# Peptides against a protein of PDB entry 6TME, part 285

Target 1, 324 residues: chain A of PDB entry 6TME
Amino acid sequence: NRLKRAYIALQAWKKAFYSDPFNTAANWVGPDVCSYKGVFCAPALDDPSVLVVAGIDLNHADIAGYLPPELGLLTDVALFHVNSNRFCGVIPKSLSKLTLMYEFDVSNNRFVGPFPTVALSWPSLKFLDIRYNDFEGKLPPEIFDKDLDAIFLNNNRFESTIPETIGKSTASVVTFAHNKFSGCIPKTIGQMKNLNEIVFIGNNLSGCLPNEIGSLNNVTVFDASSNGFVGSLPSTLSGLANVEQMDFSYNKFTGFVTDNICKLPKLSNFTFSYNFFNGEAQSCVPGSSQEKQFDDTSNCLQNRPNQKSAKECLPVVSRPVDCS
Target 2, 324 residues: chain A of PDB entry 6TME as posed
Amino acid sequence: NRLKRAYIALQAWKKAFYSDPFNTAANWVGPDVCSYKGVFCAPALDDPSVLVVAGIDLNHADIFGYLPPELGLLTDVALFHVNSNRFCGVIPKSLSKLTLMYEFDVSNNRFVGPFPTVALSWPSLKFLDIRYNDFEGKLPPEIFDKDLDAIFLNNNRFESTIPETIGKSTASVVTFAHNKFSGCIPKTIGQMKNLNEIVFIGNNLSGCLPNEIGSLNNVTVFDASSNGFVGSLPSTLSGLANVEQMDFSYNKFTGFVTDNICKLPKLSNFTFSYNFFNGEAQSCVPGSSQEKQFDDTSNCLQNRPNQKSAKECLPVVSRPVDCS

## One batch from the design tools (peptide; made by RFdiffusion4, then SolubleMPNN)

Design b2_p27_2_s2 (from b2_p27_2, 18 letters changed)
Fold by OpenDDE base, seed 4:
Structure b2_p27_2_s2 (fold): chain B 324 residues (1-324), chain A 27 residues (1-27)
Amino acid sequence: as target 1 above (324 residues)
Amino acid sequence: MEEEREKEDEELAEKNKKRLEEFLASR
C-alpha cells in the first residue's frame, strides 16, 4: 500500500516535469518505484519487513517543473534533496504529511512565494536548505524554535527584521546572506549555544552590533560584511575564543580596532576594510603576524596605505554613533 | 504531554537518522 501511494506520487511528479535533460525519470515506469533513478527505499521504521520510499535525491538533474500536491503521498520520505534543478512554483502544503522529514534541500531552484511554512510542521527536521531561490516576505520566528542543525536562507528575497527567536536556535550553521533583511541584529544572538558559523553578508542590517555577540564562544565564522552597521566594535568581541574568520567589511563602523580583538587566539582572518575606523592597534596591522591575515583597506587610518580621503572621513568620524 | 511529545519526536529523529545512515551506506 505504501509503495502504491509512492507510485502515484512519483508518476504525478513525472507528469509535472517540463524538461528532463538527463532523462533522469526515463526509468520511472511501472510499480517498482524502488528501481527509479533518484528514489531510495529502506525498511519502514514501524515495520522493518515493509520497504518504503525513504529518500529522494535528484540533485544536479537540471529538471524543469513543479512540485505537485501528490508528493504528500510520500509519507515515509526522510531525505528530500532536489538541489540544482529548475523547479518552480511553491512548496506544496501537502508535504506536511511527510512527518519523518529529516533533511530538506530545495536549494538552487526557482521557487517563489513566502517562506515554506510546511517546513515548520516537520518535527524531526534537522537540515533545511532553501538557499538560491526567490522566496520572499518575512522569516517566520518559529523557524528558530525548531531543533535544526543547519539553516540555509541565503540568496533569496526575504525582508523585514531578523526574529528575536534566533537566540533559541540550536543550529550550528545559519546563513542570512544576500537577502533584504533590515534592522538590528537581535541581542538574543548571544544565546545561540551551538553556533559555529553565521553569515549576514549583503543585507540592509543596521544599528550597532549587540554586545552579546561576544558570548558566542563556539563561533568559528562570523561574517557581517556588506551591511549598514554603525558605531564601534563591541569590546566584548574579545570573548570570541574560537573565531577563525571574522569579516566586518563594507559597513559604517567607526572608532578604534583594539588589540583584544586582533589578538583573539584562533583568529586567522580578520577583514575590517571599507569602514570609517580612525585607529587600529599594532596587532591589527596587515603583516604584523605570520599566522593572521588582516585587511584594513579603505578606512580612516593614519599612516596606512589605501585609506579614504580626509574629505570622506571627517564628516563621519567627527560624528560617531554612540552605541552605549 | 508536551515533554512526552518532545521525547517521542527525539526518539523518532534518532531512528530516522539511523535509517538514513544505513541506506546511504548501502550506496
Scores: peptide ipSAE 0.026, ipTM 0.580, DockQ to the pose 0.036
Fold by OpenDDE base, seed 5:
Structure b2_p27_2_s2 (fold): chain B 324 residues (1-324), chain A 27 residues (1-27)
Amino acid sequence: as target 1 above (324 residues)
Amino acid sequence: MEEEREKEDEELAEKNKKRLEEFLASR
């Protein structure tokens, strides 16, 4: 009996709660699991006459506890949303039994350990949100081999390089922000055909930006701010026909910000502040357009306000990194 | 950062609720 298994799982989970400030699980009593707050039943995919637990939504419940292995008994769950709680520990390996998993959101919790590799076992997964946790170590390359629509990794403790397999991703949104990723952005990034939004904010990324970024024709948001990138902006960025928000601030970029970048047709906001740019086209100057917002603050630009001192600029500008 | 986090979480919660309802209705 599927509902009996669900009952066992949910009672084990209730027992694993240390605190339930809003009494979310107060009605988690008795065999009628479909009446439980945050538990959603639907007809089984294999038999419409059978009712199963298809979804969990405990978002914003502020529950303290852990995920017990008995959650692996929820084999019909396709949606698992438990964001904005205080769950701790690791994601149970037993969740590999949830073969219908479609959306998995454990964001804004206290999960620890390596990347939850159990997520790689779900064949139908489309949405993965593990942001705002304490996950650490390497990102498995296999994550980008999956047919995901969205991947949220930001605000964790991930380290090492970004996998070259990123180019295989079908995701429209990918976030790396506020981790400890290092190395270069892989050249394969240009192969992300469905990409709309990508953010690298606040990592230890370095090197030159790959020219292949210019192949991201569908990207609307590209944020590489607060890293260690060097060299000039790729001329191929003129290919970003749909970019609306672009941020390269707080890096070590040098060279000239070109007219072909600042005149991108859908560009609304372009921030390149806190770098070492030594020139910009007139079209890049803040206030030059009514439709576009620019920020050129704290560069090495002549005749512009709020720039770095010559003492700070000269050592960097005189030794430009050649990205060719 | 905390205020931004809270806003992001609220927006995500609303999106997730809609997705859940749509998903359940489609089954």
Scores: peptide ipSAE 0.053, ipTM 0.717, DockQ to the pose 0.872
Fold by OpenDDE base, seed 1:
Structure b2_p27_2_s2 (fold): chain B 324 residues (1-324), chain A 27 residues (1-27)
Amino acid sequence: as target 1 above (324 residues)
Amino acid sequence: MEEEREKEDEELAEKNKKRLEEFLASR
């Protein structure tokens, strides 16, 4: 019965393919769904004597099509990996029936519409990758209430502010890059106890960086480049004991880049180019360390090459933003 | 950007493959 439902779902999906250049679904014939390319069966969790479809892997199949509602019949699927295809449309709400969903990867497709709220219905979801699509609108705050390990949102059309609930996230990796997020980074960010990597690249974020970033003791990658951040770098960044890669380039930061930041013990690469910094410690100067790489290009630094003109600097540097 | 995507996709593909295999083997 369960495999019969899977057969119905998979045949409906095959019919929803507009193009299958690698003939991935060529063997999707007959009731033996466990023999289908990209379909993986395993013993059911509730009955080991019953074989069920537990995983889908169609990564890099370049399939054009859509996800039909009948996919909701794949109720035993825990792994759904269909990245690097040309699937379009929306994620079917019927996928709410896939209560065992553990990893959901629909990255690098042509999905549209709002955030797929069906992902919020999966109680056991640990991995969510929806990057490189055309999802739009607001990010639901509830996404960060989930016990996710990884959240990939980059390269979409998400707008509005980053939810304050971000501090509740248990994820080690979160990407916001290349969206249309605006507003400030929430102060609650410092509560992300498991965070290792966070990327904000290429949004419309603004305001001061919250001091609470310095509480991210486990962060190894912090990239806030290509935004509209202002003010000085928080002195609390000296608390980033494990940061290896840090990028603040292409913002509107001002003030002095301190020794306490540039001498972070695990820091390997620190890019703060294309800002309005008017001073840096000697430890921040490119070439000052053999172990660390720095880029101070296009700031308002004295006695450094490739800096902005006084005409460009003075209007900004003379009006420092108070982040206190 | 495209090169970065390709690299990410390759890395992710390998990671996902391993995860799938491990997950299925654990059942």
Scores: peptide ipSAE 0.024, ipTM 0.663, DockQ to the pose 0.833
Fold by OpenDDE base, seed 3:
Structure b2_p27_2_s2 (fold): chain B 324 residues (1-324), chain A 27 residues (1-27)
Amino acid sequence: as target 1 above (324 residues)
Amino acid sequence: MEEEREKEDEELAEKNKKRLEEFLASR
């Protein structure tokens, strides 16, 4: 009996709660698991006459505890949303039995360890949110081979380079922000045909931006701020026909911010502050447009306010990195 | 950052709730 297995799993999970401040699991009593708060039942896909646990929603329950292995008995679960809790430990490998997993949200918890590779075992996974945890180590390249709509990795402890397989991703939204990623952005990034939003904020990324970024025709948000990028902005950025928000602030960029970038047709906000740019087109000057906002603060621009000193600029500007 | 995080989490939570309801209704 599928509901009996679910009962075993949910009771094991209740026992794994250290704190339930809102008494979310107070009604988790008895065999009628479909009446449990945060538990959602639906007809089984293979037999509509059978009721199964298809979804878990414990978002914002502030529950402290861990995920016990018995959760692997919830084999009919397609939606697992437990964000904004205080769950700790690792994601159980037993969750590999949840072959119907469609959306997995464990964001804003206290999970630790390597990337939860069990997520790679789910053939139908479309949404993965593991942000705001303490996951560490390398990002498995296989994550981008999956047909995901969204990949939220931000605010973790991931290290190493971004896998070159990123170009295979069909995701519309990908966040890498506030990790420890290093190296260059892979040139394969331009192959992300469905990409709308990508965020690299606050990593240790370096090198030149790949020219292939300009191939991201559907991108509306591109944020590469707070990294170690060098060189000039690629001229191919003029190809970002749909970009609305672009941020390159807090890097080590040099060269000239061109007119063709600042005149992008959908551009609403372009921040390139806290770099070493030594020139900008008139169209890039803050206040030059009523429809666009620019920030050129703390660069090496002549005749602009709030720029770096000549002493700070000269060593960097005189030795520009050639990205060609 | 914390305020932005809370707002982002709230927005995402609401989206997830809708997805859950739609998904369950489709089964």
Scores: peptide ipSAE 0.045, ipTM 0.691, DockQ to the pose 0.881; fails the geometry check

Design b2_p27_2_s3 (from b2_p27_2, 19 letters changed)
Fold by OpenDDE base, seed 1:
Structure b2_p27_2_s3 (fold): chain B 324 residues (1-324), chain A 27 residues (1-27)
Amino acid sequence: as target 1 above (324 residues)
Amino acid sequence: EEEKRKKEEEELAKEAKERLAKFLASR
């Protein structure tokens, strides 16, 4: 039966624990898997009279170990939350059998290898959190073809370019921060109609910001700090009617920061420090508004404190990148 | 038809989540 399969899976997993500091699996004894700490049962979707393991929650258990292939026997699991552990190795391909997977959170672990492509096999997946691991390589374009609400990829070892398929994403939150992504932000980004928050912090992204960013009318958080972006800020950023937090700091931007950006109606914080901006509108000056916070530190602005020297500015400002 | 299937799968997943949430709340 289904619970017998779950028992096999869970016992295999217990054997795969190297350390269980909180004795989370201490009661993982016997066939009554529904009594196991962190194991949650519910009526099966296909037969409400049958009880199945529907969820795993081992968040913050500090368990060291790995995910054995026998976890593929947990075919009724819709919620798999094992964040803040010390699980290592790869995500088993056998998890493809978990066709009801709805939320998958393996964040803050020690997982390695390429992107867990098994996540692409789950038709009903809405939430994917793989942040704070050691996943590496290219991001599969197909991830953005999925009907996900949230995609957390930050603090990994992902590299290469961001797929152009990003524009197909229905996610409200996407994080790329603290990886090794390179290249330009795809122009298709403007097609992310449901996007509320996007974070690119601390990558190797470069080139000009695409004008299509201005089409992200629902975005509340846009952070592109700590990259290698060049050129001027797109004038189309005036279209970010709902942006509250915007950060372009620690890049190589040039040009003039306009009123149309700094006067965005919902803008609360706008950080554009540590660039090569050579001018800003009065509305962009820190302290110019009580409702908005600005940081213009370490640019090439005249008559502003804490700016770069002329020696540092001139070579960059005199050679503006044309993004047109 | 594929869209219909996806919607059905989404609804099933949502129902599963809701059942689990209720279960968790009962403990």
Scores: peptide ipSAE 0.023, ipTM 0.588, DockQ to the pose 0.040; fails the geometry check
Fold by OpenDDE base, seed 5:
Structure b2_p27_2_s3 (fold): chain B 324 residues (1-324), chain A 27 residues (1-27)
Amino acid sequence: as target 1 above (324 residues)
Amino acid sequence: EEEKRKKEEEELAKEAKERLAKFLASR
């Protein structure tokens, strides 16, 4: 009996709660699991006459506890949303039995360990949100082979390089922000055909930006701020016909910020502050447009306010990195 | 950062609830 298995799983989970400040699981009593707060039943996909647990929503419940292996008995769950809790430990491997998993959101918890590779086992997964946890180690390349719509990895402890398989991703939104990623952005990034938003903020990424970024025609948000990028901005960025928000601040970029970038047709905000740019087109100057907002603060620009001193600029500007 | 996180959490919660409702209605 599918509901009986769900009962076992949910009771095991209730037992795994250390604290339930809002008494969310107070009504988690008896065999009628479909009446449980945060538990949602629906007709089974294979038999409409059978009722199954299809979704979990415990968002913002402030529950402290862990995910017990018995959760693997929830084999009909397609939506699992438990963000903004205090769950700790690792994601159970037993969740591989949840073959209908469509959306998995464990964001804003206290999960630890490596990337939850169990997520790779879900054939129908479209939404993966593991942001604001303590996941660590390398990102498995296989994550980008999956037909995901959104991948949220930000605010974790992920290390190593970004996999070259990123170009295979069908995701519209990918966040890497506030991790420990290092190395270069892969050239394959330009192959992300559905990409709308990508965020690299606050990593240890370095090297030159790949020219292939300019192939991201559907990108509306591109944020590479707070890294160690060097060299000039790729001239191919003029191809970002739909970019609205672009941020390259807090890097080590040099060279000239071109007119072709600052005149991008959909550009609303372009921040390139806290770099070592030694020139900018007139169209890049803050206040030059009523429709666009620019920030050129703390560069090596002449005749602009709030720039770095000659002492700070000279060692970097005189030795530009050649990205050609 | 904490304020930003809270705002993101609220948006995620709202979106998740909407998706759940839609998903259940489609089955």
Scores: peptide ipSAE 0.024, ipTM 0.680, DockQ to the pose 0.917
Fold by OpenDDE base, seed 4:
Structure b2_p27_2_s3 (fold): chain B 324 residues (1-324), chain A 27 residues (1-27)
Amino acid sequence: as target 1 above (324 residues)
Amino acid sequence: EEEKRKKEEEELAKEAKERLAKFLASR
């Protein structure tokens, strides 16, 4: 019965392929779905004597097509990996029936529409990768209520603000990069207890950095580059005891880059180029350390190479944004 | 009760992944 449903689903999917350049679905013939290329069977969790489709792996198959509603019949699938294809359209709502979904990777495709809210219906989801698509609109706040380990949202068309619920996330890795997010980073960010890596690159984020970033003591990578952030760097950044990679480049930051930041014990690379910083500690100077790499290019620093002109600096530096 | 159910579902999903990994490794 379960394999029969899987057969219906997989045949519907094969029919939804517009192009299969590697002939991946060439052997998708007959009722023995467990022999299908990219289809993996395992004993059912409720009955080990029953074989079910537990995983799909079509990564890097360059398949053009769409996901038909019949995929909702794959109710035993825990792993769904279809990255690096040319699938288009929307994620079917019928996938809500896949209650065992553990890892969902549809990255590097042609998916469109709003955030796939069906992902919110999966109670056991740990890995969500929807990066490199054309998803748009608001990020649902509920995504951060999920007990996810990793959330990849980068390279989409998401807009609006980062939800305040971000502080509830249990994820170790979250990427927002290369979207259209706007507004401030929520102060609740400091509550992300498991966070190791967070990337905000290339959005329309603005305002002051929240002081609560300094509470992210497990963070190893913090990248806020290519945004519209203003004001000084929070003094609380001295609390980032495990940060290795930090990037604030291509913003509108002002003020002084302090020893407390540049002397962070695990800091390997700190990039603060292309801002309006008007001073830096000696510990922040590129070449001052053999163990740390710094980039202070294109700021308003005195007696440093490759800085902005006085004409460019004066209007900004003379009118610092007060973040207090 | 809901928290217990969630934990059970997570455990089941983990077990499914482990079984799949084992299956793949046997090939």
Scores: peptide ipSAE 0.025, ipTM 0.604, DockQ to the pose 0.039; fails the geometry check
Fold by OpenDDE base, seed 3:
Structure b2_p27_2_s3 (fold): chain B 324 residues (1-324), chain A 27 residues (1-27)
Amino acid sequence: as target 1 above (324 residues)
Amino acid sequence: EEEKRKKEEEELAKEAKERLAKFLASR
């Protein structure tokens, strides 16, 4: 019965292919779905004597098509990887029936519509990759209530604010890059105890950085570049004991870049270029360390090369935003 | 950026395949 349902689903999907350049589905013929290329079977969890479709891997198949609702018949699938294809349309709501979903990767496709809320229905989901699509609208706050190890949202059309629920996330990696997110980074960010990497690149984020960022003691990568952040860097950033890569470039930051930041013990690369910083400690100067790379280009620093003109600096530097 | 992306995607795909293998072996 389960393999019959899988057969129906997979045949419906094959019919939903507009193009299969590598003939990936060429052997998708007959009832033996476990022999299908990219289809992986395993013993059922409830009955080890029964073989079920447990995984799909069609990564890099360049398949054009859509996901038909019949995919909801693949009720035993725990791993669904269709990365780097040309699938279009929306994620079917019928996938809510895939209650064993553990990893869902639909990245680098042509999916559209709002956030696929069906992902919120999967109780065991650990990995969510929807990056490099055309998903739009607001991010559901509930995404961070899930026990996810990784959340990849970058290169979409998401807008609105980052939910305050972000502090509840157990994810080690979260990417927001190249969307249309706006507003401030929530103060709750400091509660992300398992966070290793967070990327905000290329959004419309603004305001002051919350002091609570300094509580992210496990963070190795913090990238907030290409936004509209203002004010001084929080002094609490000295608490980022494990940060290796830090990027604040292409913002509207002001003030002084301190020794306490530039002397972070694991810091390898710190980019703070294209801001309005009016001073930096000697430890922040590019070339001051062999172990650390710094970029201070296009700020308001005295006696440094490649800085903004006084005309550009004066209006901003004379009226720094108070973040206190 | 595209080259970096492709490389990252390839690494993720490799890791995913390893996880798949581990998952299937654990059942």
Scores: peptide ipSAE 0.025, ipTM 0.647, DockQ to the pose 0.758

